# Ledger of designs, part 3: peptides against a protein of PDB entry 4PAS

Target 1, 39 residues: chain A of PDB entry 4PAS
Amino acid sequence: SVNQASTSRLEGLQSENHRLRMKITELDKDLEEVTMQLQ
Target 2, 39 residues: chain A of PDB entry 4PAS as posed
Amino acid sequence: SVNQASTSRLEGLQSENHHLRMKITELDKDLEEVTMQLQ

## One batch from the design tools (peptide; aimed at target 1 I24 V34 T35 Q37)

Design b1_p9_8_s2 (made by RFdiffusion4, then SolubleMPNN; from b1_p9_8, 4 letters changed)
Fold by OpenDDE base, seed 4:
Structure b1_p9_8_s2 (fold): chain B 39 residues (1-39), chain A 9 residues (1-9)
Amino acid sequence: as target 1 above (39 residues)
Amino acid sequence: LEEELKKLR
């Protein structure tokens, strides 16, 4: 149904949003570690 | 450190 397709799309976007937020946090930490090594 | 990195962006 249209509702099932919309729900599955929303769940996919929510999981991708969570993955991207976790990747940003990882990259911010990696950038901190590199910055500390350059000081 | 994150607040100092934020000033460089």
Scores: peptide ipSAE 0.024, ipTM 0.463, DockQ to the pose 0.130
OpenDDE base, seeds 1, 2, 3, 5: peptide ipSAE 0.022, 0.023, 0.023, 0.022; ipTM 0.460, 0.457, 0.459, 0.457

Design b1_p9_8_s3 (made by RFdiffusion4, then SolubleMPNN; from b1_p9_8, 4 letters changed)
Fold by OpenDDE base, seed 4:
Structure b1_p9_8_s3 (fold): chain B 39 residues (1-39), chain A 9 residues (1-9)
Amino acid sequence: as target 1 above (39 residues)
Amino acid sequence: LEEEIEKLR
């Protein structure tokens, strides 16, 4: 149904949003570690 | 350090 397709799309977008937020946090930490090594 | 990194973005 249209509702099932919309729900599955929302769940996919929510999981991707969570993955991207975790990746940003990891990259921010890696950038901090590199910045500390350059000082 | 994160506050200083954010100023450079």
Scores: peptide ipSAE 0.027, ipTM 0.478, DockQ to the pose 0.132
OpenDDE base, seeds 1, 2, 3, 5: peptide ipSAE 0.026, 0.026, 0.026, 0.027; ipTM 0.469, 0.472, 0.473, 0.469

Design b1_p9_8_s4 (made by RFdiffusion4, then SolubleMPNN; from b1_p9_8, 4 letters changed)
Fold by OpenDDE base, seed 4:
Structure b1_p9_8_s4 (fold): chain B 39 residues (1-39), chain A 9 residues (1-9)
Amino acid sequence: as target 1 above (39 residues)
Amino acid sequence: LEEQIEKLK
């Protein structure tokens, strides 16, 4: 149904949003470590 | 992150 397709798309976007937030946190930590090594 | 980016400019 249209509702099932909309729900599955929302769940996919929520999962991708969570993945991207975790990747931003990882890259922020990696940047901190590189910055400390260059000082 | 924003503060670190500013320190690298």
Scores: peptide ipSAE 0.025, ipTM 0.467, DockQ to the pose 0.233
OpenDDE base, seeds 1, 2, 3, 5: peptide ipSAE 0.023, 0.023, 0.024, 0.024; ipTM 0.458, 0.461, 0.473, 0.476

## One batch from the design tools (peptide; aimed at target 1 R21 D28)

Design b1_p10_1 (made by RFdiffusion4)
Pose (drawn by RFdiffusion4):
Structure b1_p10_1 (pose): chain A 39 residues (1-39), chain P 10 residues (1-10)
Amino acid sequence: as target 2 above (39 residues)
Amino acid sequence: SLSETLDALD
């Protein structure tokens, strides 16, 4: 059952990876919008 | 952008 645990770990890390990449997309948008506001 | 750099690395 440690094999199934390893599979679940990978899938969870993939989910986390997506969450983080969605947050980067948001932050890039914020950086642009604030930069436009300041300039 | 950082998001585009990450997409290019994939």

Design b1_p10_1_s1 (made by RFdiffusion4, then SolubleMPNN; from b1_p10_1, 6 letters changed)
Fold by OpenDDE base, seed 4:
Structure b1_p10_1_s1 (fold): chain B 39 residues (1-39), chain A 10 residues (1-10)
Amino acid sequence: as target 1 above (39 residues)
Amino acid sequence: TLYQQLLALE
């Protein structure tokens, strides 16, 4: 149904959004570590 | 953090 398709898409986007946010946090940490090593 | 900056843009 339209509602099921919309819900499944939203859940997929939410999970991907979470994954990307976690990756940004990881990269932020890595950047901080590199920055400290260069100082 | 970059994460916090991203959240602030929403």
Scores: peptide ipSAE 0.101, ipTM 0.625, DockQ to the pose 0.729
OpenDDE base, seeds 1, 2, 3, 5: peptide ipSAE 0.099, 0.100, 0.099, 0.100; ipTM 0.621, 0.623, 0.621, 0.626

Design b1_p10_1_s2 (made by RFdiffusion4, then SolubleMPNN; from b1_p10_1, 6 letters changed)
Fold by OpenDDE base, seed 5:
Structure b1_p10_1_s2 (fold): chain B 39 residues (1-39), chain A 10 residues (1-10)
Amino acid sequence: as target 1 above (39 residues)
Amino acid sequence: TLYEQLLKLE
């Protein structure tokens, strides 16, 4: 149904959003480490 | 964090 397709799409977007948030957090940590090493 | 900064820009 349209509702099932919409729900599945939303769940996919939510999971990808979570993955991207985790990657941003990892990159933030890496940047902080590099910044500390350069100080 | 960069995450929190990004969230504020959305």
Scores: peptide ipSAE 0.097, ipTM 0.614, DockQ to the pose 0.507
OpenDDE base, seeds 1, 2, 3, 4: peptide ipSAE 0.095, 0.093, 0.088, 0.095; ipTM 0.610, 0.608, 0.602, 0.610

Design b1_p10_1_s3 (made by RFdiffusion4, then SolubleMPNN; from b1_p10_1, 6 letters changed)
Fold by OpenDDE base, seed 5:
Structure b1_p10_1_s3 (fold): chain B 39 residues (1-39), chain A 10 residues (1-10)
Amino acid sequence: as target 1 above (39 residues)
Amino acid sequence: SLYDELLAQE
């Protein structure tokens, strides 16, 4: 149904959003470490 | 976090 398709898409977007947020956090940590090494 | 900083810029 349209509702099932919409909810499945939303769940997919939410999981992808979570994945991307985790990746940003990891990259932020890596950047901080590199910044400290450059000091 | 960088995520929070990016969100704050929107």
Scores: peptide ipSAE 0.110, ipTM 0.626, DockQ to the pose 0.458
OpenDDE base, seeds 1, 2, 3, 4: peptide ipSAE 0.106, 0.110, 0.108, 0.110; ipTM 0.619, 0.621, 0.619, 0.624

Design b1_p10_1_s4 (made by RFdiffusion4, then SolubleMPNN; from b1_p10_1, 7 letters changed)
Fold by OpenDDE base, seed 2:
Structure b1_p10_1_s4 (fold): chain B 39 residues (1-39), chain A 10 residues (1-10)
Amino acid sequence: as target 1 above (39 residues)
Amino acid sequence: SLYDQLLQQE
């Protein structure tokens, strides 16, 4: 149904959002470590 | 978090 398709799309976007947030956090940590090593 | 900082730029 249209509602099922919309729900599945939202769940997909929510999971991708979570994945991207985790990736941003990882990259932030990596950047901090590199910055510290350059000091 | 960096994520929250990026959201604040929008």
Scores: peptide ipSAE 0.087, ipTM 0.584, DockQ to the pose 0.392
OpenDDE base, seeds 1, 3, 4, 5: peptide ipSAE 0.086, 0.082, 0.085, 0.083; ipTM 0.584, 0.578, 0.584, 0.581

Design b1_p10_2 (made by RFdiffusion4)
Pose (drawn by RFdiffusion4):
Structure b1_p10_2 (pose): chain A 39 residues (1-39), chain P 10 residues (1-10)
Amino acid sequence: as target 2 above (39 residues)
Amino acid sequence: TLSEELTELD
């Protein structure tokens, strides 16, 4: 069952990767919008 | 952007 645990770990990390990439997308938007506000 | 750079690396 350690094999199934490894598979679940990978799938969880993939989910976390997507969450982090979606947050970077948001932050890039924020950087642009604040930069426009300041300039 | 950082998101584009990460997509390119993929």

Design b1_p10_2_s1 (made by RFdiffusion4, then SolubleMPNN; from b1_p10_2, 5 letters changed)
Fold by OpenDDE base, seed 4:
Structure b1_p10_2_s1 (fold): chain B 39 residues (1-39), chain A 10 residues (1-10)
Amino acid sequence: as target 1 above (39 residues)
Amino acid sequence: SLYEELKKLE
């Protein structure tokens, strides 16, 4: 149904949002480590 | 962290 499709899309976007936030955290950590090494 | 700063903007 239309509602099922909308719900599935929202869940997909929410999971992708979470994935991207996790990736940002990882990159932030990597950047911090590189910064420390350069100091 | 950068993540925490970005989180504040949401």
Scores: peptide ipSAE 0.086, ipTM 0.619, DockQ to the pose 0.690
OpenDDE base, seeds 1, 2, 3, 5: peptide ipSAE 0.085, 0.074, 0.082, 0.084; ipTM 0.620, 0.589, 0.611, 0.624

Design b1_p10_2_s2 (made by RFdiffusion4, then SolubleMPNN; from b1_p10_2, 5 letters changed)
Fold by OpenDDE base, seed 2:
Structure b1_p10_2_s2 (fold): chain B 39 residues (1-39), chain A 10 residues (1-10)
Amino acid sequence: as target 1 above (39 residues)
Amino acid sequence: TLYEELLKQE
């Protein structure tokens, strides 16, 4: 149904959003490590 | 962290 397709699309976007947030956290930690190495 | 700052903006 249209509602099922919309729900599946939303769930996909929510999972991708979560994945991207986790990637931002990892990149932030990597940046901190590089910054400390440059000091 | 950048993640924590992003959460504060929501």
Scores: peptide ipSAE 0.096, ipTM 0.610, DockQ to the pose 0.790
OpenDDE base, seeds 1, 3, 4, 5: peptide ipSAE 0.087, 0.085, 0.091, 0.088; ipTM 0.601, 0.597, 0.601, 0.609

Design b1_p10_2_s3 (made by RFdiffusion4, then SolubleMPNN; from b1_p10_2, 4 letters changed)
Fold by OpenDDE base, seed 5:
Structure b1_p10_2_s3 (fold): chain B 39 residues (1-39), chain A 10 residues (1-10)
Amino acid sequence: as target 1 above (39 residues)
Amino acid sequence: TLYEELLKLE
């Protein structure tokens, strides 16, 4: 159904959003570590 | 940190 397709798309977008936020978090942590090492 | 703020959004 249209509603089922919309729900599945939303769930996919939510999972990708979570993955991308985790990636940004990881990169921020790595940057912080590098910054600390250079001080 | 940005790290901590992003964790709050999960």
Scores: peptide ipSAE 0.103, ipTM 0.637, DockQ to the pose 0.543
OpenDDE base, seeds 1, 2, 3, 4: peptide ipSAE 0.101, 0.102, 0.096, 0.103; ipTM 0.616, 0.620, 0.613, 0.620

Design b1_p10_2_s4 (made by RFdiffusion4, then SolubleMPNN; from b1_p10_2, 6 letters changed)
Fold by OpenDDE base, seed 2:
Structure b1_p10_2_s4 (fold): chain B 39 residues (1-39), chain A 10 residues (1-10)
Amino acid sequence: as target 1 above (39 residues)
Amino acid sequence: SLYEELLKQE
């Protein structure tokens, strides 16, 4: 149904959002470590 | 965190 398709799309976007947030956090940590090593 | 700073920009 249209509602099921919309819900599945939203859930997919929410999971991708979470994945991207985690990736940003990891990259932020990596950047911090590189920055510290350059000091 | 960088993520938190990005949220503040929205």
Scores: peptide ipSAE 0.103, ipTM 0.614, DockQ to the pose 0.558
OpenDDE base, seeds 1, 3, 4, 5: peptide ipSAE 0.093, 0.093, 0.100, 0.098; ipTM 0.602, 0.609, 0.612, 0.609

Design b1_p10_3 (made by RFdiffusion4)
Pose (drawn by RFdiffusion4):
Structure b1_p10_3 (pose): chain A 39 residues (1-39), chain P 10 residues (1-10)
Amino acid sequence: as target 2 above (39 residues)
Amino acid sequence: PPLSQLLPPP
């Protein structure tokens, strides 16, 4: 069952990766919007 | 470039 545990770990990390990449998208938007506000 | 464009593939 350590094999199934490894598979679940990978899937979880893929989910976390997506969450982080979606947050980067948001932050790039924020950087642009604040930069426009400041300039 | 935005950080999102510099990221390696997942």

Design b1_p10_3_s1 (made by RFdiffusion4, then SolubleMPNN; from b1_p10_3 with Q5E)
Fold by OpenDDE base, seed 2:
Structure b1_p10_3_s1 (fold): chain B 39 residues (1-39), chain A 10 residues (1-10)
Amino acid sequence: as target 1 above (39 residues)
Amino acid sequence: PPLSELLPPP
């Protein structure tokens, strides 16, 4: 149904949003570590 | 500052 397709699309976007937020957190940490090593 | 702080709340 249209509702099932919309729900599945939303769940996919929510999972991707979570994955991208986790990547940003990892990059924040890596940037901090590199910044500390360069000081 | 952490780039994560620039994101809207989940």
Scores: peptide ipSAE 0.330, ipTM 0.812, DockQ to the pose 0.853
OpenDDE base, seeds 1, 3, 4, 5: peptide ipSAE 0.330, 0.328, 0.328, 0.330; ipTM 0.811, 0.810, 0.810, 0.812

Design b1_p10_3_s2 (made by RFdiffusion4, then SolubleMPNN; from b1_p10_3 with Q5E P10L)
Fold by OpenDDE base, seed 1:
Structure b1_p10_3_s2 (fold): chain B 39 residues (1-39), chain A 10 residues (1-10)
Amino acid sequence: as target 1 above (39 residues)
Amino acid sequence: PPLSELLPPL
């Protein structure tokens, strides 16, 4: 149904948003480590 | 500062 397709699309966007947020947190840590090594 | 702090709240 249109509602099922919309819900599945939203769940896909929510999971991708979470994945991208986790990747930004990982990159923040990597940048902190590099910053500490250069100071 | 962490880029994570610039993200909108969930």
Scores: peptide ipSAE 0.366, ipTM 0.825, DockQ to the pose 0.834
OpenDDE base, seeds 2, 3, 4, 5: peptide ipSAE 0.363, 0.363, 0.366, 0.360; ipTM 0.824, 0.824, 0.824, 0.823

Design b1_p10_3_s3 (made by RFdiffusion4, then SolubleMPNN; from b1_p10_3 with P10L)
Fold by OpenDDE base, seed 2:
Structure b1_p10_3_s3 (fold): chain B 39 residues (1-39), chain A 10 residues (1-10)
Amino acid sequence: as target 1 above (39 residues)
Amino acid sequence: PPLSQLLPPL
């Protein structure tokens, strides 16, 4: 149904949003580590 | 500052 397709798309976008937030947190850590090594 | 702090809350 249209509702099922919309729900599955929302779940996909929510999972991708979570993945991208986790990747940003990882990059924040990597940037901090590199910054400390360059000091 | 962490780039994560620029993200809107969920």
Scores: peptide ipSAE 0.344, ipTM 0.821, DockQ to the pose 0.842
OpenDDE base, seeds 1, 3, 4, 5: peptide ipSAE 0.344, 0.341, 0.340, 0.341; ipTM 0.821, 0.820, 0.820, 0.821

Design b1_p10_3_s4 (made by RFdiffusion4, then SolubleMPNN; from b1_p10_3, 3 letters changed)
Fold by OpenDDE base, seed 1:
Structure b1_p10_3_s4 (fold): chain B 39 residues (1-39), chain A 10 residues (1-10)
Amino acid sequence: as target 1 above (39 residues)
Amino acid sequence: LPLSELLPPL
């Protein structure tokens, strides 16, 4: 149904959003470590 | 500043 296709798309976007947020958090940590080493 | 702080809440 249109509703099932919309729900599955939303779940896919939510999982990708979570993945990207976790990747940003890891990059924030890596950037802090590099910044601390260069100061 | 963490880039994560620029993101809207979930």
Scores: peptide ipSAE 0.253, ipTM 0.776, DockQ to the pose 0.832
OpenDDE base, seeds 2, 3, 4, 5: peptide ipSAE 0.249, 0.248, 0.245, 0.237; ipTM 0.775, 0.775, 0.772, 0.768

Design b1_p10_4 (made by RFdiffusion4)
Pose (drawn by RFdiffusion4):
Structure b1_p10_4 (pose): chain A 39 residues (1-39), chain P 10 residues (1-10)
Amino acid sequence: as target 2 above (39 residues)
Amino acid sequence: PPTVLPPPSP
């Protein structure tokens, strides 16, 4: 069952990767919008 | 410019 545990770990890390990449997209939007506000 | 990231590992 350690094999199944490894598969679940990978899938979870993939989910976490997506969450983080979505947050970067948001933050790039924020950086642009604040930069436009300041300039 | 937007952040560039490498593709995720499969």

Design b1_p10_4_s1 (made by RFdiffusion4, then SolubleMPNN; from b1_p10_4 with P1G S9P)
Fold by OpenDDE base, seed 3:
Parts: C-alpha cells; sequence; structure tokens
Structure b1_p10_4_s1 (fold): chain B 39 residues (1-39), chain A 10 residues (1-10)
C-alpha cells in the first residue's frame, strides 16, 4: 500500500539520519582528540 | 568543544 511504502521510506530516512548523527559524533570526538594533542 | 546537534525529528 501507499502507506506501507511511505512508512518504509520514513524508517529508512530515520535510520540514515541516526547513522549520520553517530558519524558526526565520532568525527567530532576524533577532531577533539587531535586538537588536544596539538596543544 | 563538542558539536551540539539538534534533537532527532519526532
Amino acid sequence: as target 1 above (39 residues)
Amino acid sequence: GPTVLPPPPP
């Protein structure tokens, strides 16, 4: 159904959003570690 | 400092 397709797309976008947020957090932590080592 | 992200969508 149109509703099932819309729900599956939303779940996919939510999963990707979560993945990207985790990646940003990891990169931010790595940047902080490098910044501290350079000080 | 750490990047502050907005809350996830509901």
Scores: peptide ipSAE 0.060, ipTM 0.669, DockQ to the pose 0.816
OpenDDE base, seeds 1, 2, 4, 5: peptide ipSAE 0.058, 0.059, 0.031, 0.045; ipTM 0.669, 0.670, 0.509, 0.569

Design b1_p10_4_s2 (made by RFdiffusion4, then SolubleMPNN; from b1_p10_4, 3 letters changed)
Fold by OpenDDE base, seed 1:
Structure b1_p10_4_s2 (fold): chain B 39 residues (1-39), chain A 10 residues (1-10)
Amino acid sequence: as target 1 above (39 residues)
Amino acid sequence: GPTVLPPAPP
């Protein structure tokens, strides 16, 4: 159904949002480490 | 410092 397709898409977007937020946190840590080594 | 992200949408 259209509703099932919409809910499955929302769940997919929510899981990808979570994954990307975790990746941003990782990259922030890596950037901080590199920045500290260059100072 | 670390980036502070806003809360995830519900």
Scores: peptide ipSAE 0.079, ipTM 0.705, DockQ to the pose 0.862
OpenDDE base, seeds 2, 3, 4, 5: peptide ipSAE 0.076, 0.078, 0.075, 0.075; ipTM 0.704, 0.703, 0.703, 0.704

Design b1_p10_4_s3 (made by RFdiffusion4, then SolubleMPNN; from b1_p10_4 with P1S S9P)
Fold by OpenDDE base, seed 4:
Structure b1_p10_4_s3 (fold): chain B 39 residues (1-39), chain A 10 residues (1-10)
Amino acid sequence: as target 1 above (39 residues)
Amino acid sequence: SPTVLPPPPP
């Protein structure tokens, strides 16, 4: 039970980490587009 | 240029 709860928590943190990394990449692209439009 | 993200922790 403790091992299953720890594994499920780790998987949740790994999935959230992946989601946040994808969001950073999206925001970097949006920032590049805005920067290009302002130059 | 896009920010280079470090690899995920092991």
Scores: peptide ipSAE 0.066, ipTM 0.693, DockQ to the pose 0.767
OpenDDE base, seeds 1, 2, 3, 5: peptide ipSAE 0.066, 0.066, 0.065, 0.048; ipTM 0.693, 0.692, 0.690, 0.596

Design b1_p10_5 (made by RFdiffusion4)
Pose (drawn by RFdiffusion4):
Structure b1_p10_5 (pose): chain A 39 residues (1-39), chain P 10 residues (1-10)
Amino acid sequence: as target 2 above (39 residues)
Amino acid sequence: SLSELLESLD
């Protein structure tokens, strides 16, 4: 069952990776919007 | 952007 645990770990990390990449997309938007506001 | 760089690395 450690094999199944490893598979679940990878899937969880893939989900976390997506969450982080969606947050980066948001932050890039924020960087642009604030930069436009400041300039 | 950082998001575009990450997509390119995929």

Design b1_p10_5_s1 (made by RFdiffusion4, then SolubleMPNN; from b1_p10_5, 6 letters changed)
Fold by OpenDDE base, seed 5:
Structure b1_p10_5_s1 (fold): chain B 39 residues (1-39), chain A 10 residues (1-10)
Amino acid sequence: as target 1 above (39 residues)
Amino acid sequence: TLYEELLKLE
């Protein structure tokens, strides 16, 4: 159904959003570590 | 940190 397709798309977008936020978090942590090492 | 703020959004 249209509603089922919309729900599945939303769930996919939510999972990708979570993955991308985790990636940004990881990169921020790595940057912080590098910054600390250079001080 | 940005790290901590992003964790709050999960």
Scores: peptide ipSAE 0.103, ipTM 0.637, DockQ to the pose 0.529
OpenDDE base, seeds 1, 2, 3, 4: peptide ipSAE 0.101, 0.102, 0.096, 0.103; ipTM 0.616, 0.620, 0.613, 0.620

Design b1_p10_5_s2 (made by RFdiffusion4, then SolubleMPNN; from b1_p10_5, 6 letters changed)
Fold by OpenDDE base, seed 2:
Structure b1_p10_5_s2 (fold): chain B 39 residues (1-39), chain A 10 residues (1-10)
Amino acid sequence: as target 1 above (39 residues)
Amino acid sequence: SLYDELLALE
């Protein structure tokens, strides 16, 4: 149904949002380590 | 986290 499709789309976006947030956190940590090594 | 810092700027 339209509602099922919309719910599935939203759940997909929510999971992708979570994945991207985790990736940003990982990159932030990597950047911090690089910064520390350059100091 | 960087994510939280970026969110705080919005």
Scores: peptide ipSAE 0.108, ipTM 0.620, DockQ to the pose 0.486
OpenDDE base, seeds 1, 3, 4, 5: peptide ipSAE 0.106, 0.104, 0.106, 0.107; ipTM 0.620, 0.616, 0.622, 0.622

Design b1_p10_5_s3 (made by RFdiffusion4, then SolubleMPNN; from b1_p10_5, 6 letters changed)
Fold by OpenDDE base, seed 5:
Order: sequence, then structure tokens, then C-alpha cells
Structure b1_p10_5_s3 (fold): chain B 39 residues (1-39), chain A 10 residues (1-10)
Amino acid sequence: as target 1 above (39 residues)
Amino acid sequence: SLYEQLLAQE
């Protein structure tokens, strides 16, 4: 149904959003480490 | 953090 398709899409977007948030967290940590090493 | 900045935009 249309509702099922919309729900599945939302769940997919939510999971991708979570993945991207995890990735940005990792990159932020790496950036901080590099910054400290440059000091 | 960049993570916190992202959350603040939502």
C-alpha cells in the first residue's frame, strides 16, 4: 500500500541518517586527533 | 563537535 511504501522509505531514511551521523562522529574524532598532533 | 552541530540544525 501507499502507507507501507511511505513507512519503508522513512525507515530507510532513518537508518541512513543514523549511518551518516555515525560517520560524521568518526570524522570529527579523527579531525580532533589530527588537530592535536599539529600542536 | 560536528555531530552536535548537526543535531542543533534539526
Scores: peptide ipSAE 0.094, ipTM 0.611, DockQ to the pose 0.708
OpenDDE base, seeds 1, 2, 3, 4: peptide ipSAE 0.090, 0.090, 0.093, 0.092; ipTM 0.594, 0.596, 0.604, 0.601

Design b1_p10_5_s4 (made by RFdiffusion4, then SolubleMPNN; from b1_p10_5, 6 letters changed)
Fold by OpenDDE base, seed 2:
Structure b1_p10_5_s4 (fold): chain B 39 residues (1-39), chain A 10 residues (1-10)
Amino acid sequence: as target 1 above (39 residues)
Amino acid sequence: SLYDQLLQLQ
């Protein structure tokens, strides 16, 4: 149904949002470590 | 978090 398709799309977007947030956190940590090593 | 900081720029 249209409602099921909309729900599945929202769940997919929420999952991708979570994945991207985790990736941003990882990259932030990596950047901090590199910055510390350059000092 | 960096994510929260990025949200503040919008």
Scores: peptide ipSAE 0.093, ipTM 0.599, DockQ to the pose 0.394
OpenDDE base, seeds 1, 3, 4, 5: peptide ipSAE 0.092, 0.089, 0.092, 0.092; ipTM 0.596, 0.595, 0.597, 0.600

Design b1_p10_6 (made by RFdiffusion4)
Pose (drawn by RFdiffusion4):
Structure b1_p10_6 (pose): chain A 39 residues (1-39), chain P 10 residues (1-10)
Amino acid sequence: as target 2 above (39 residues)
Amino acid sequence: SEEVKNAPVL
């Protein structure tokens, strides 16, 4: 069952990766919007 | 940030 645990770990990390990449998309938007507000 | 968003995933 350590094999199934490894598979679940990878899937979870993939899910976390997506969450982080979605957050980077948001932050890039914020950087642009604040930069436009400041300039 | 674009490189990180498009980086390959296992």

Design b1_p10_6_s1 (made by RFdiffusion4, then SolubleMPNN; from b1_p10_6, 5 letters changed)
Fold by OpenDDE base, seed 2:
Structure b1_p10_6_s1 (fold): chain B 39 residues (1-39), chain A 10 residues (1-10)
Amino acid sequence: as target 1 above (39 residues)
Amino acid sequence: SQEFLNAPLP
């Protein structure tokens, strides 16, 4: 149904959003570490 | 920026 397709798409977008938030947090930490090494 | 990253997941 349209509702099932919309729910499955939302779940996929929520999963990808979570993955991207984790990746941003990792990159923020890596940037902090590099910044400290350059000081 | 950090506040958005630490917000609860919808």
Scores: peptide ipSAE 0.059, ipTM 0.641, DockQ to the pose 0.688
OpenDDE base, seeds 1, 3, 4, 5: peptide ipSAE 0.056, 0.057, 0.057, 0.054; ipTM 0.632, 0.635, 0.638, 0.632

Design b1_p10_6_s2 (made by RFdiffusion4, then SolubleMPNN; from b1_p10_6, 5 letters changed)
Fold by OpenDDE base, seed 3:
Structure b1_p10_6_s2 (fold): chain B 39 residues (1-39), chain A 10 residues (1-10)
Amino acid sequence: as target 1 above (39 residues)
Amino acid sequence: SEAFLNAPLP
């Protein structure tokens, strides 16, 4: 149904949003470690 | 760890 397709798309976007937020947090930590090593 | 500078981005 249209509702099932819309729900599955929203769940996919929510899971990708969570994955991207975790990746940003990891990259922020890596940048902090680089910054500390260059000081 | 120094290994992250040479690793592909996750």
Scores: peptide ipSAE 0.043, ipTM 0.583, DockQ to the pose 0.044
OpenDDE base, seeds 1, 2, 4, 5: peptide ipSAE 0.040, 0.041, 0.035, 0.035; ipTM 0.562, 0.572, 0.560, 0.549

Design b1_p10_6_s3 (made by RFdiffusion4, then SolubleMPNN; from b1_p10_6, 6 letters changed)
Fold by OpenDDE base, seed 5:
Structure b1_p10_6_s3 (fold): chain B 39 residues (1-39), chain A 10 residues (1-10)
Amino acid sequence: as target 1 above (39 residues)
Amino acid sequence: SQAFLNAPLP
């Protein structure tokens, strides 16, 4: 149904949002470490 | 100054 397709798309976007937020946190830590090594 | 996003773990 249209509702099931919309729900499945929202769940996919929520999962991708979660993955991207995890990757941002990883990159912030890598950047913090590099910045500390340059001081 | 380099700004960190400091995104909380979901």
Scores: peptide ipSAE 0.068, ipTM 0.663, DockQ to the pose 0.170
OpenDDE base, seeds 1, 2, 3, 4: peptide ipSAE 0.063, 0.062, 0.066, 0.061; ipTM 0.650, 0.647, 0.655, 0.642

Design b1_p10_6_s4 (made by RFdiffusion4, then SolubleMPNN; from b1_p10_6, 7 letters changed)
Fold by OpenDDE base, seed 4:
Structure b1_p10_6_s4 (fold): chain B 39 residues (1-39), chain A 10 residues (1-10)
Amino acid sequence: as target 1 above (39 residues)
Amino acid sequence: SQAFLSAPLP
């Protein structure tokens, strides 16, 4: 149904949002480490 | 400018 398709799309976007937030945290740490090594 | 997270993302 249209409602099921909308729910599945929202769940997919929520999963991708979580994945991207985890990747931002990883890249933040990598940036901190690189910055520390260059000081 | 570089940006660091002031708090962990949930």
Scores: peptide ipSAE 0.086, ipTM 0.650, DockQ to the pose 0.134
OpenDDE base, seeds 1, 2, 3, 5: peptide ipSAE 0.085, 0.083, 0.081, 0.084; ipTM 0.647, 0.646, 0.644, 0.649; seed 3 fails the geometry check

Design b1_p10_7 (made by RFdiffusion4)
Pose (drawn by RFdiffusion4):
Structure b1_p10_7 (pose): chain A 39 residues (1-39), chain P 10 residues (1-10)
Amino acid sequence: as target 2 above (39 residues)
Amino acid sequence: STASQLLSEL
């Protein structure tokens, strides 16, 4: 069952990767919008 | 390139 645990770990890390990439997308938007506000 | 654009290549 350690094999199934490894598979679940990978799938969970993939979910976490997506969550972090979606947050980067948001932050890039914020960087642009604040930069426009400041300039 | 934005961080999101750079990350899409990985």

Design b1_p10_7_s1 (made by RFdiffusion4, then SolubleMPNN; from b1_p10_7, 5 letters changed)
Fold by OpenDDE base, seed 2:
Parts: sequence; C-alpha cells; structure tokens
Structure b1_p10_7_s1 (fold): chain B 39 residues (1-39), chain A 10 residues (1-10)
Amino acid sequence: as target 1 above (39 residues)
Amino acid sequence: MTLSELLALL
C-alpha cells in the first residue's frame, strides 16, 4: 500500500540519518586528534 | 599518537 511504501522509506531515511550522524561524530573526533598533532 | 595512527584517521 502507499502507507507501507511511505513507512519503509521513512525507516530507510531514519537508518541513513543515524549512520550519517555517527559518521559526523567520528570525523569530528578524528579532526580533533589530527588538530592536536599539528599544534 | 603515532604517524600510523594519524594516517588511520583519514
């Protein structure tokens, strides 16, 4: 149904949003560690 | 941090 397709798309977007937020947090830490080595 | 650890962050 249209509702099932919308729900599955929302779940996919929620999982991708979570993955991207985790990657941003990782890269922020990596940048901090690199910055400390370049000081 | 070693150079190898620094390179592993990239």
Scores: peptide ipSAE 0.041, ipTM 0.537, DockQ to the pose 0.049
OpenDDE base, seeds 1, 3, 4, 5: peptide ipSAE 0.040, 0.035, 0.038, 0.036; ipTM 0.550, 0.566, 0.568, 0.570

